# Peptides against a protein of PDB entry 6CSU: the designs that were tried, part 94

Target 1, 51 residues: chain A of PDB entry 6CSU
Amino acid sequence: GALEELRGQYIKAVKKIKCDMLRYIQESKERAAEMVKAEVLRERQETARKM

## One batch from the design tools (peptide; made by RFdiffusion4, then SolubleMPNN)

Design b2_p27_6_s3 (from b2_p27_6, 16 letters changed)
Fold by OpenDDE base, seed 3:
Structure b2_p27_6_s3 (fold): chain B 51 residues (1-51), chain C 51 residues (1-51), chain A 27 residues (1-27)
Amino acid sequence: as target 1 above (51 residues)
Amino acid sequence: as target 1 above (51 residues)
Amino acid sequence: DEVFKKSDEFEKKIEEDVKKFEEELNK
């Protein structure tokens, strides 16, 4: 009935949002790791140059 | 009626989830910025020490 | 800039999910 349909729609929406969030978090972590790696390399080079 | 009330509750719940996620994203960005800043400082010091 | 761009895209995605849910509830 209508009640079950509403419940189903809610569950579907929540699951979709959850999945999108988890994917975003994972991809964000990967990007952050690469960003840090790049910064570390740049800083090593710059520091060495100034020595 | 009861069905409209439930509909309203579900919409409210989904909006709450959205807000929580947006807040998380904002806070995560801030933490990431601070983490990178700290890492840069540490790498400068470590590189200089090894020179 | 990249972080902001990706976060903005995510926010839009979530908004679309919410909008779709609301539309379904109005049927």
Scores: peptide ipSAE 0.307, ipTM 0.749, DockQ to the pose 0.666
Fold by OpenDDE base, seed 5:
Structure b2_p27_6_s3 (fold): chain B 51 residues (1-51), chain C 51 residues (1-51), chain A 27 residues (1-27)
Amino acid sequence: as target 1 above (51 residues)
Amino acid sequence: as target 1 above (51 residues)
Amino acid sequence: DEVFKKSDEFEKKIEEDVKKFEEELNK
């Protein structure tokens, strides 16, 4: 019935948001790791220029 | 009726989830910035220990 | 700002998810 349909739509929407969020988190962690690596490298280069 | 009330509750719940996710994203950006700063500092400390 | 760009894209995606849900409830 209508109640079951609404419930189904709600669950579907929530699951979609959840999946998108999990993907975002995973990709964000990967980007963060790369940003850290890049920043470390830049910092080392900066230090090297001062020696 | 019960159906309309449930509909309203579901919409409210989904909107709340949205808001929570947006807050998480904002906080995540802030944490990422702090993580980079901390890593730069640690890298400088490591370099200093080698001099 | 790559972080901002990706976060903005995600925010838009979430908004679309919510919008689709609301549209379905109005059928």
Scores: peptide ipSAE 0.309, ipTM 0.750, DockQ to the pose 0.699
Fold by OpenDDE base, seed 4:
Structure b2_p27_6_s3 (fold): chain B 51 residues (1-51), chain C 51 residues (1-51), chain A 27 residues (1-27)
Amino acid sequence: as target 1 above (51 residues)
Amino acid sequence: as target 1 above (51 residues)
Amino acid sequence: DEVFKKSDEFEKKIEEDVKKFEEELNK
């Protein structure tokens, strides 16, 4: 009925938001990790040039 | 009626979740900004030591 | 600036999720 449909829509919306948030966090972490890796690589390259 | 009240409650709850997520994002951005500031400070300190 | 861009995109996505929910409730 209408009550069940309303409840279902709410649960679906909350789950969607949750999934989007988790994905955002994951992607943010991945971007941060890539930035760190790039920085480390640059540092190593600079060190190598000085050797 | 009860259905309209529940609908309103669900909408309110979803909006609350949205607000919480936006706050989290804002806080995350602020933390990132502080980290960048700290890194810049460290870099300047390192440069100063080498001068 | 990329962080800001991504966060802004996410904010818009969440807003769309909320909007979609409200639209579904109005059907």
Scores: peptide ipSAE 0.306, ipTM 0.745, DockQ to the pose 0.825
Fold by OpenDDE base, seed 1:
Structure b2_p27_6_s3 (fold): chain B 51 residues (1-51), chain C 51 residues (1-51), chain A 27 residues (1-27)
Amino acid sequence: as target 1 above (51 residues)
Amino acid sequence: as target 1 above (51 residues)
Amino acid sequence: DEVFKKSDEFEKKIEEDVKKFEEELNK
């Protein structure tokens, strides 16, 4: 009935927002990891150049 | 009626979730901005030291 | 800045999710 439909729509909306936020957090963590990796690589290259 | 009241409550709940998530994002942006500011400051200090 | 661009895109996405929900409840 109408009550069940309304509840279903609410749950669907909340789940969508939750999934979008989890994805954003995951992608942000991945970008941070890649930035650190790139920085470490640059430092190693500089060290190798000096040797 | 009861159905209209529940509809209003669900809308209010979704808006609350939205506000909480936007606050989290805003705080994350502020932290990122402060990190960039600190890095730029360190680079400028290093440049000044070399001069 | 890439970090700020992604943050802004996410904010817009959340706004769209909420808007869609409100539209569905008005049907």
Scores: peptide ipSAE 0.305, ipTM 0.745, DockQ to the pose 0.828

Design b2_p27_6_s4 (from b2_p27_6, 14 letters changed)
Fold by OpenDDE base, seed 1:
Structure b2_p27_6_s4 (fold): chain B 51 residues (1-51), chain C 51 residues (1-51), chain A 27 residues (1-27)
Amino acid sequence: as target 1 above (51 residues)
Amino acid sequence: as target 1 above (51 residues)
Amino acid sequence: MEEFERADKMEEKIQKDVEEFEEELKK
């Protein structure tokens, strides 16, 4: 009935928001990891120049 | 009636989730801004060493 | 700049998700 349909719509909306946010967070983590790798590489290069 | 009350509750719940997620995203932007400031400062320091 | 643009895009998507829900409730 109407109550079940309303409940279904709510669950669908919440799941959609959840999925979108999880993807956003995952992409943020991947970008952060790339920035860390780049920084570590620069530090190694700088150390090599000083050695 | 009861159906309208439940509808209102579900709408309120979804809006609450939205607000929480938007706040999280805003905080993410603030963190990104801080990283940019730190990068600019490092670049200035590097330039100063090369001058 | 890329992080800000990505964040703005996500905000827009979340808003659309909510709007879709509200539109479904009007049926």
Scores: peptide ipSAE 0.331, ipTM 0.751, DockQ to the pose 0.838
Fold by OpenDDE base, seed 5:
Structure b2_p27_6_s4 (fold): chain B 51 residues (1-51), chain C 51 residues (1-51), chain A 27 residues (1-27)
Amino acid sequence: as target 1 above (51 residues)
Amino acid sequence: as target 1 above (51 residues)
Amino acid sequence: MEEFERADKMEEKIQKDVEEFEEELKK
């Protein structure tokens, strides 16, 4: 009925927003991890240049 | 009626979720901006140490 | 600046998700 359809639409909307945000957060974490890796590499390179 | 009330409640709930998510995104942008500022400052400090 | 662009795109996507829901409720 109308109530079930409305409920379904609500749930769909919420899940869509949730999924989009989770993907955004995941991408942010991946980018942060890559930045850390790059920093570690740079530090190692600097150390190597000093040796 | 009950259907209209529920419709209103669902719309309100979705809008609230939207606002919360947009706030999170905004905070993420602010953090990114602060990281950029910090990086610029560090670069300036490094340059100053070389002078 | 890529982080800002990603954020902007996500904002647009969330807005679209909400708009789609609201349009369905108008039917």
Scores: peptide ipSAE 0.328, ipTM 0.749, DockQ to the pose 0.839
Fold by OpenDDE base, seed 2:
Structure b2_p27_6_s4 (fold): chain B 51 residues (1-51), chain C 51 residues (1-51), chain A 27 residues (1-27)
Amino acid sequence: as target 1 above (51 residues)
Amino acid sequence: as target 1 above (51 residues)
Amino acid sequence: MEEFERADKMEEKIQKDVEEFEEELKK
């Protein structure tokens, strides 16, 4: 009925927002990981130059 | 009626979730801004050492 | 900056999700 349909719309909306946010967070984590890798490489290069 | 009340409750709940997520994103932007400031400082220090 | 642009895009997306929900409830 109408109540069940309304509930369904709510659940759908909530899940949509949740999925969008999880994707955003995942992308942020991936970017952070790449930045760390780049930093480690720079540090190794700097260490090598100092030797 | 009951349907209108439920509709209102669901809209309120979704808007609450929206606000929470937007707040999280704003905090993320603030963290990014601080990282940029720190990077600029490091770059200035490095430039000074090279001179 | 890329991070700010990503954040802005996500804000717009969430707003759209909410608007779509509200539109469905008015039908």
Scores: peptide ipSAE 0.330, ipTM 0.750, DockQ to the pose 0.808
Fold by OpenDDE base, seed 3:
Structure b2_p27_6_s4 (fold): chain B 51 residues (1-51), chain C 51 residues (1-51), chain A 27 residues (1-27)
Amino acid sequence: as target 1 above (51 residues)
Amino acid sequence: as target 1 above (51 residues)
Amino acid sequence: MEEFERADKMEEKIQKDVEEFEEELKK
């Protein structure tokens, strides 16, 4: 009925927002990891130059 | 009626979720801005050392 | 800068999700 349909639409909307945000967060973490990796490489290069 | 009340509650709930997510994204942007600022400072230091 | 673009796109996406929900509830 109308009640079940309304509930279904709500659940669908919430799940969509949740999935979109989780993907965004995951992408942010991946980008952060790459930034850290790049920093570590730079630090190693600096250390090597000093030796 | 009861159906209209439920509809209103669902809309309110979804809007609340939206607001929470937008706030999170805004905070993420602020963190990104700070990281960029720090990176610019590091780059300036590196340039200065090479001179 | 790329992070800001990603954030803006996500904001737009969330807004669309909400609008779609509201449209369905008006039927």
Scores: peptide ipSAE 0.329, ipTM 0.750, DockQ to the pose 0.803

Design b2_p27_7_s3
Fold by OpenDDE base, seed 2:
Structure b2_p27_7_s3 (fold): chain B 51 residues (1-51), chain C 51 residues (1-51), chain A 27 residues (1-27)
Amino acid sequence: as target 1 above (51 residues)
Amino acid sequence: as target 1 above (51 residues)
Amino acid sequence: SMEEELLERIDKAIKELEEESKKIVEK
């Protein structure tokens, strides 16, 4: 019935959002790691130049 | 009617999820910034000690 | 950005819910 269909639409939306968020979190962690690595390398060079 | 009310509740719930995710993203960005800052400072000290 | 892409996907999911649920209620 309509009630069951409505519930189904809600669950579908929530699951989609959850999936997208999990993907975002994973990709964000990867990018953050690379950003830190790059920043550390730059800082190392800058510090070395000043000494 | 009941169907319209339930529809409204489902939409409201999903929008709440969106808001929670936005908050999470903002907080995550702030934590990431602090993490990078701390890492840069540590790296600066390490590089300095080696020279 | 990744954030913008995520938000777009979320908004699409919300929009689909709104549209499909509207059809259900209108039946």
Scores: peptide ipSAE 0.542, ipTM 0.825, DockQ to the pose 0.798
Fold by OpenDDE base, seed 1:
Structure b2_p27_7_s3 (fold): chain B 51 residues (1-51), chain C 51 residues (1-51), chain A 27 residues (1-27)
Amino acid sequence: as target 1 above (51 residues)
Amino acid sequence: as target 1 above (51 residues)
Amino acid sequence: SMEEELLERIDKAIKELEEESKKIVEK
C-alpha cells in the first residue's frame, strides 16, 4: 500500500545518498594521496632551488 | 493525515543525513589540510637530516 | 568540485524523494 511505497521511496533515497557518499570518500582518498605526493615533490624542488 | 506525517518524517530524516554528510566533508577537509602540512614538515626534516 | 558534485547528487536524491512521496500521498 501507500505506506510501503513511502517506505520504499525513503529507503531508495537513503541508499542513493549512501552510495554517493561512499564514492566521494573513495575518490577523495585517491585525490588526497596524489596531492600529498605532489606536495612532497614541490617541497623537494623548493629545497633544491634554495641550495 | 498519517501518510503526510510519515512523508514529512522521512524527508526530515534524509535532510538530517545530508547535514551529517556536510559535517563529514568539512571535517575531512580540515584533516586533509593538517595532514598535508605535517607531510611537508616531515619532508623538510628528512631533507635536513640527509645534509 | 567533487564536493559540489556530491552535494548536487544528494540534493537530487532528496528532491526525487520529495516529488515521488508527494505523488504517493496524493493518490
Scores: peptide ipSAE 0.541, ipTM 0.825, DockQ to the pose 0.805; fails the geometry check
Fold by OpenDDE base, seed 4:
Structure b2_p27_7_s3 (fold): chain B 51 residues (1-51), chain C 51 residues (1-51), chain A 27 residues (1-27)
Amino acid sequence: as target 1 above (51 residues)
Amino acid sequence: as target 1 above (51 residues)
Amino acid sequence: SMEEELLERIDKAIKELEEESKKIVEK
């Protein structure tokens, strides 16, 4: 009935929001990791240039 | 009626979730900014030690 | 930005809930 439909819509919205947030967190972590890797590479190159 | 009230409650709930997520994102950004500041300070200190 | 895109998606999900639930109540 209408009650079940309303509940369904609520659950759908919550699940969508949750999914979007999880994706955001994952992508954010990946970007942070890439930044760290890039920094490490720069440091290695700087070290090499000093040798 | 009851259905309208329930609808309102569901909408309120998802808006609360949104607010919580916004707060999380803001706090995450603040933490990231602090990490960057700390790194800059370390780099400055390292530079000073090399001088 | 990633944040802006996330917020847009969240807002769309909320809007969908609002509109679909309105239709249910109107029945």
Scores: peptide ipSAE 0.536, ipTM 0.821, DockQ to the pose 0.855; fails the geometry check
Fold by OpenDDE base, seed 3:
Structure b2_p27_7_s3 (fold): chain B 51 residues (1-51), chain C 51 residues (1-51), chain A 27 residues (1-27)
Amino acid sequence: as target 1 above (51 residues)
Amino acid sequence: as target 1 above (51 residues)
Amino acid sequence: SMEEELLERIDKAIKELEEESKKIVEK
């Protein structure tokens, strides 16, 4: 019935949003790790030039 | 009616989820920025000690 | 950006819920 259809639409939306957020979190962690690595390397070079 | 009320509740719940996710993203960005700042400072000290 | 793409997908999911639920209630 209509109630079951509404419930189904809600669950579908929630699951989609959850999946999108989980993917974002994973990709964000990967990019953050690469950014930190690059920043550390740049900082080493900058500090070395000043010494 | 009951169907309209339920629809409203479902939409409200999903929008709440979106808001919670936005807050999480903002807080995560702030924590990441502080982590990078701290890492850069530590790396400067470490590199300086090795020079 | 990744954030903008995520938000677009979330908004799309909300919009789909709003549109499909509206059709269900109007039937």
Scores: peptide ipSAE 0.540, ipTM 0.825, DockQ to the pose 0.802

Design b2_p27_7_s4
Fold by OpenDDE base, seed 3:
Structure b2_p27_7_s4 (fold): chain B 51 residues (1-51), chain C 51 residues (1-51), chain A 27 residues (1-27)
Amino acid sequence: as target 1 above (51 residues)
Amino acid sequence: as target 1 above (51 residues)
Amino acid sequence: SPEEELLERIEEEIKKLEEESKKIVEK
């Protein structure tokens, strides 16, 4: 009935939002790792140049 | 009625999830910034020591 | 940005729930 259909819509919405967040978290971790790697390389060059 | 009330509760719950995710994203960005700052400082010391 | 894209998807899902649930209540 209408109650079951409404419940189903809610559960579907929550599950999709959960999946979107999990994907975002994973991709964010990967971007952060690459950013740190790049920053470390830049800092090595700058520190070496100043010595 | 009961159906309208339940609909309202479901929408409220999903909006709360959105707010929780917004807070998580903001806090995560702040933690990432601090982590990068600390990594830069450590790399400066290591690079200097190796020269 | 990745954050904005995520928020847009979440907002779209909320909007979908609001509109579809409204149709159920109105029937």
Scores: peptide ipSAE 0.467, ipTM 0.801, DockQ to the pose 0.815
Fold by OpenDDE base, seed 1:
Structure b2_p27_7_s4 (fold): chain B 51 residues (1-51), chain C 51 residues (1-51), chain A 27 residues (1-27)
Amino acid sequence: as target 1 above (51 residues)
Amino acid sequence: as target 1 above (51 residues)
Amino acid sequence: SPEEELLERIEEEIKKLEEESKKIVEK
């Protein structure tokens, strides 16, 4: 009935949002790793320029 | 009626989830910034030890 | 930004729930 449909819509919305968040977290970890590598490289280049 | 009240509760719950995710994103950005700073510091220390 | 895109998707999902649930209640 209407109650079951409404409950189903809620659960579906929550699950979709959860999936979007999990994907964001995974992609964020990958971007963070690349940012750290880039920052370390910049630091090494800056040190080299001052030598 | 009861169905309208339940609809309102579901919408409120999903909006609460959104707020929780906003907080997570903000905290994640702060942690990422601190991780980059820590990595730069470690790189500088490693360079100093090799000098 | 990736954060803005995520938030936009969440907003769209909330809007979808609001609109579809309204149709159920109005039946």
Scores: peptide ipSAE 0.464, ipTM 0.800, DockQ to the pose 0.811
Fold by OpenDDE base, seed 4:
Structure b2_p27_7_s4 (fold): chain B 51 residues (1-51), chain C 51 residues (1-51), chain A 27 residues (1-27)
Amino acid sequence: as target 1 above (51 residues)
Amino acid sequence: as target 1 above (51 residues)
Amino acid sequence: SPEEELLERIEEEIKKLEEESKKIVEK
């Protein structure tokens, strides 16, 4: 009935938001990791340049 | 009626989730900023040590 | 920004819930 439909819509919305957040967190971690990787590479290049 | 009340509760709950996520994002940004600040300070210290 | 895009998606989902649930209540 209407009650079950409404409940279903709520659960669906919450699940969608949850998925969006999880994706955001994962992508944020990946961006951070890539930034660190880039920094390490730059540092290595600078070290090599100074050698 | 009860159905309208339930609808209102569901919408309120989802909006609460949104607020929680906003807070999480803000806190995450603050933590990241603090980590960057700490890194800059460490780099400055290392530079000073090498001078 | 990624944060803004996330928030926009959340807001869209809330809006969807509001509109779809309204239709149920109106029946």
Scores: peptide ipSAE 0.462, ipTM 0.796, DockQ to the pose 0.881
Fold by OpenDDE base, seed 5:
Structure b2_p27_7_s4 (fold): chain B 51 residues (1-51), chain C 51 residues (1-51), chain A 27 residues (1-27)
Amino acid sequence: as target 1 above (51 residues)
Amino acid sequence: as target 1 above (51 residues)
Amino acid sequence: SPEEELLERIEEEIKKLEEESKKIVEK
Protein backbone atom coordinates (compact mmCIF):
# COMPACT_ATOMS: atom_id res chain seq x y z
CA GLY B 1 0.00 0.00 0.00
CA ALA B 2 0.88 3.65 0.29
CA LEU B 3 2.91 3.04 3.44
CA GLU B 4 5.09 0.43 1.77
CA GLU B 5 5.52 2.60 -1.28
CA LEU B 6 6.53 5.58 0.84
CA ARG B 7 8.97 3.44 2.78
CA GLY B 8 10.41 2.22 -0.48
CA GLN B 9 11.00 5.75 -1.69
CA TYR B 10 12.75 6.65 1.54
CA ILE B 11 15.04 3.64 1.32
CA LYS B 12 15.78 4.39 -2.32
CA ALA B 13 16.75 7.97 -1.50
CA VAL B 14 19.00 6.92 1.36
CA LYS B 15 20.72 4.29 -0.77
CA LYS B 16 21.36 6.78 -3.55
CA ILE B 17 22.85 9.29 -1.14
CA LYS B 18 25.00 6.56 0.37
CA CYS B 19 26.32 5.57 -3.03
CA ASP B 20 27.11 9.17 -3.91
CA MET B 21 29.00 9.57 -0.67
CA LEU B 22 30.98 6.38 -1.16
CA ARG B 23 31.98 7.48 -4.64
CA TYR B 24 33.00 10.87 -3.30
CA ILE B 25 35.13 9.23 -0.62
CA GLN B 26 36.86 6.99 -3.13
CA GLU B 27 37.58 9.84 -5.51
CA SER B 28 38.72 12.02 -2.63
CA LYS B 29 41.18 9.34 -1.54
CA GLU B 30 42.59 9.14 -5.03
CA ARG B 31 42.99 12.90 -5.24
CA ALA B 32 44.61 12.97 -1.82
CA ALA B 33 47.06 10.25 -2.81
CA GLU B 34 48.07 12.15 -5.92
CA MET B 35 48.41 15.36 -3.94
CA VAL B 36 50.66 13.69 -1.38
CA LYS B 37 52.75 12.11 -4.12
CA ALA B 38 53.25 15.46 -5.80
CA GLU B 39 54.07 17.17 -2.53
CA VAL B 40 56.58 14.49 -1.59
CA LEU B 41 58.40 14.91 -4.88
CA ARG B 42 58.41 18.68 -4.49
CA GLU B 43 59.73 18.46 -0.95
CA ARG B 44 62.54 16.15 -1.97
CA GLN B 45 63.68 18.70 -4.50
CA GLU B 46 63.31 21.60 -2.11
CA THR B 47 65.16 19.83 0.68
CA ALA B 48 67.96 18.81 -1.64
CA ARG B 49 68.27 22.38 -2.89
CA LYS B 50 68.72 23.61 0.66
CA MET B 51 71.47 21.10 1.40
CA GLY C 1 -2.67 11.75 9.18
CA ALA C 2 -0.17 9.09 10.07
CA LEU C 3 1.05 8.80 6.49
CA GLU C 4 1.70 12.53 6.22
CA GLU C 5 3.52 12.47 9.53
CA LEU C 6 5.69 9.58 8.39
CA ARG C 7 6.47 11.41 5.15
CA GLY C 8 7.62 14.38 7.18
CA GLN C 9 9.80 12.17 9.32
CA TYR C 10 11.43 10.55 6.28
CA ILE C 11 12.21 13.90 4.69
CA LYS C 12 13.60 15.18 7.97
CA ALA C 13 15.75 12.08 8.36
CA VAL C 14 17.22 12.43 4.88
CA LYS C 15 17.98 16.09 5.47
CA LYS C 16 19.76 15.14 8.68
CA ILE C 17 21.83 12.60 6.78
CA LYS C 18 22.80 15.36 4.37
CA CYS C 19 23.94 17.55 7.24
CA ASP C 20 25.93 14.71 8.77
CA MET C 21 27.65 14.12 5.44
CA LEU C 22 28.52 17.79 5.07
CA ARG C 23 30.10 17.72 8.51
CA TYR C 24 32.02 14.59 7.54
CA ILE C 25 33.31 16.30 4.40
CA GLN C 26 34.53 19.29 6.37
CA GLU C 27 36.23 17.15 8.99
CA SER C 28 37.76 14.98 6.27
CA LYS C 29 39.30 18.03 4.63
CA GLU C 30 40.83 19.08 7.92
CA ARG C 31 42.24 15.61 8.52
CA ALA C 32 43.63 15.46 5.01
CA ALA C 33 45.39 18.79 5.48
CA GLU C 34 46.99 17.55 8.69
CA MET C 35 48.08 14.30 7.05
CA VAL C 36 49.74 16.18 4.20
CA LYS C 37 51.49 18.47 6.65
CA ALA C 38 52.81 15.51 8.60
CA GLU C 39 53.97 13.73 5.45
CA VAL C 40 55.81 16.82 4.24
CA LEU C 41 57.69 17.10 7.51
CA ARG C 42 58.59 13.42 7.42
CA GLU C 43 59.84 13.65 3.85
CA ARG C 44 62.07 16.60 4.63
CA GLN C 45 63.79 14.53 7.27
CA GLU C 46 64.02 11.44 5.09
CA THR C 47 65.42 13.35 2.13
CA ALA C 48 67.97 15.09 4.28
CA ARG C 49 69.05 11.78 5.76
CA LYS C 50 69.69 10.35 2.30
CA MET C 51 71.83 13.31 1.22
CA SER A 1 34.18 21.44 -6.76
CA PRO A 2 33.70 17.77 -5.95
CA GLU A 3 31.97 18.75 -2.73
CA GLU A 4 29.60 21.09 -4.51
CA GLU A 5 28.77 18.41 -7.04
CA LEU A 6 28.07 15.93 -4.26
CA LEU A 7 25.89 18.44 -2.47
CA GLU A 8 23.95 19.09 -5.65
CA ARG A 9 23.28 15.38 -6.14
CA ILE A 10 22.13 15.00 -2.55
CA GLU A 11 19.84 18.00 -2.83
CA GLU A 12 18.37 16.62 -6.02
CA GLU A 13 17.72 13.30 -4.31
CA ILE A 14 16.01 15.02 -1.40
CA LYS A 15 13.87 16.98 -3.82
CA LYS A 16 12.97 13.78 -5.62
CA LEU A 17 11.93 12.15 -2.35
CA GLU A 18 9.84 15.17 -1.44
CA GLU A 19 7.98 15.17 -4.74
CA GLU A 20 7.53 11.41 -5.01
CA SER A 21 6.45 11.02 -1.41
CA LYS A 22 3.95 13.84 -1.85
CA LYS A 23 2.34 12.00 -4.73
CA ILE A 24 2.11 8.85 -2.65
CA VAL A 25 0.48 10.61 0.29
CA GLU A 26 -1.99 12.38 -1.97
CA LYS A 27 -3.30 9.15 -3.46
Scores: peptide ipSAE 0.291, ipTM 0.734, DockQ to the pose 0.741

Design b2_p27_8_s1 (from b2_p27_8, 15 letters changed)
Fold by OpenDDE base, seed 1:
Structure b2_p27_8_s1 (fold): chain B 51 residues (1-51), chain C 51 residues (1-51), chain A 27 residues (1-27)
Amino acid sequence: as target 1 above (51 residues)
Amino acid sequence: as target 1 above (51 residues)
Amino acid sequence: GAVVEGTYKELEKIVQDVQKALEEALS
């Protein structure tokens, strides 16, 4: 019925939002990892330059 | 020292990701709520039209 | 790292809790 269809559509929308959020989390983790790598490299270069 | 600074930067990056995700969750909840309101309105209009 | 993975799991739980709350609101 109409109520069941509405509930189904809502649940589908929530699931899509969940998937988008999980993807964003994954991408953010990847960006954070790259930021850490870049910072480690810069720090090592600075240390080496001061030696 | 350098190791502590890198650890600090790592923690800072993780905290930023957490904040970004919490904001995204809040915005997603708001969008979901608005979607439900709109669908309920459309359903009621369709029901009324068929009466 | 472990901190990132822990944060990811916490956020995933929050998403799941939000989904459950929204589904319950329609029941």
Scores: peptide ipSAE 0.080, ipTM 0.483, DockQ to the pose 0.055
Fold by OpenDDE base, seed 2:
Structure b2_p27_8_s1 (fold): chain B 51 residues (1-51), chain C 51 residues (1-51), chain A 27 residues (1-27)
Amino acid sequence: as target 1 above (51 residues)
Amino acid sequence: as target 1 above (51 residues)
Amino acid sequence: GAVVEGTYKELEKIVQDVQKALEEALS
């Protein structure tokens, strides 16, 4: 019935949002790690030039 | 009626999840920026000690 | 950045799709 269909649509939407959020978090962590590595390397080079 | 109330509750819940995710993204970006700044400062200090 | 903007737009679409589906089910 209508109530079961609405419930199903809600559950499906919530699951999709959850999956998208978890994927975003994982990808963001990976990008952050890469950014830190790159920044550390650049900073070492810059510090060396200034000393 | 009960069906309209349920509809309203589901829509409200989905919107809340969206808001929570957007807030998390914003806060994560701020934390990431802070971590990068801290790491850069630490790396400058470490590089200076090794030179 | 672009990734965040894309995620935001996707979330907006999800909310809109759910709103539409619920309205159609009640009509």
Scores: peptide ipSAE 0.087, ipTM 0.486, DockQ to the pose 0.042
Fold by OpenDDE base, seed 3:
Structure b2_p27_8_s1 (fold): chain B 51 residues (1-51), chain C 51 residues (1-51), chain A 27 residues (1-27)
Amino acid sequence: as target 1 above (51 residues)
Amino acid sequence: as target 1 above (51 residues)
Amino acid sequence: GAVVEGTYKELEKIVQDVQKALEEALS
């Protein structure tokens, strides 16, 4: 019935949001790690160049 | 009626999840920015020390 | 960045889709 359909829509939406959030968190962590690594290497070169 | 109340509850819950996720994203961006700044500064010191 | 923007838009779409589905079911 309509009530079950509404519940189904809610559950489906919540599950999707959860999955998207977890994926975002995982990808964000990976990107952050890569950005830090890249910045570290850049700064090593820049610091060395200025000395 | 009961169906409208349940509808309202589902919509409210979904909106809350959205808001929580958006807040997390914003806070994550801020933390990432601070992390990069801190790491850059640390690496400048470490690189300089090793030369 | 673009990934964050994409996630934001995706969430907005999900919320809108749910609201629309609920409205249609109650109409």
Scores: peptide ipSAE 0.090, ipTM 0.481, DockQ to the pose 0.043; fails the geometry check
Fold by OpenDDE base, seed 4:
Structure b2_p27_8_s1 (fold): chain B 51 residues (1-51), chain C 51 residues (1-51), chain A 27 residues (1-27)
Amino acid sequence: as target 1 above (51 residues)
Amino acid sequence: as target 1 above (51 residues)
Amino acid sequence: GAVVEGTYKELEKIVQDVQKALEEALS
C-alpha cells in the first residue's frame, strides 16, 4: 500500500545517500592525498630553485 | 493523519541528510585546504634544512 | 570542483525523486 511504498522510498533514498556519502568521503580523501603529494613536490622544487 | 505525518517526517529527514552532507562537503574542503597549506609549509622548511 | 558539484546535484535529485514519489502516493 501507500504507506509501505513511502517507507520503501525513504529507505531507498537514505541508502543511496549513505552510499554516495561514503564514496564521496573516500574519493575526497584520495584527491586530498594526491593534491598534497603534488603540492609538496612542487614546493620542494620551488624551494630548491630559490636556494 | 498518520500517512501525512509520516510523509512530512520522511521529507524532513531526507532534507536534513542533504543539508548535513552539504555542510560536510564544505567543511571537508576547508580542512583539505588547511592540510595542504600546512604540508606545504612543513615541506618548505624540511627542504630548506636539507639544502 | 566538478566532482563536488556533481554530488550536490545528485543529492538534490534524490530529494526531488523522494518528494515526487511521496506526492504521487498521497494523490
Scores: peptide ipSAE 0.088, ipTM 0.486, DockQ to the pose 0.042

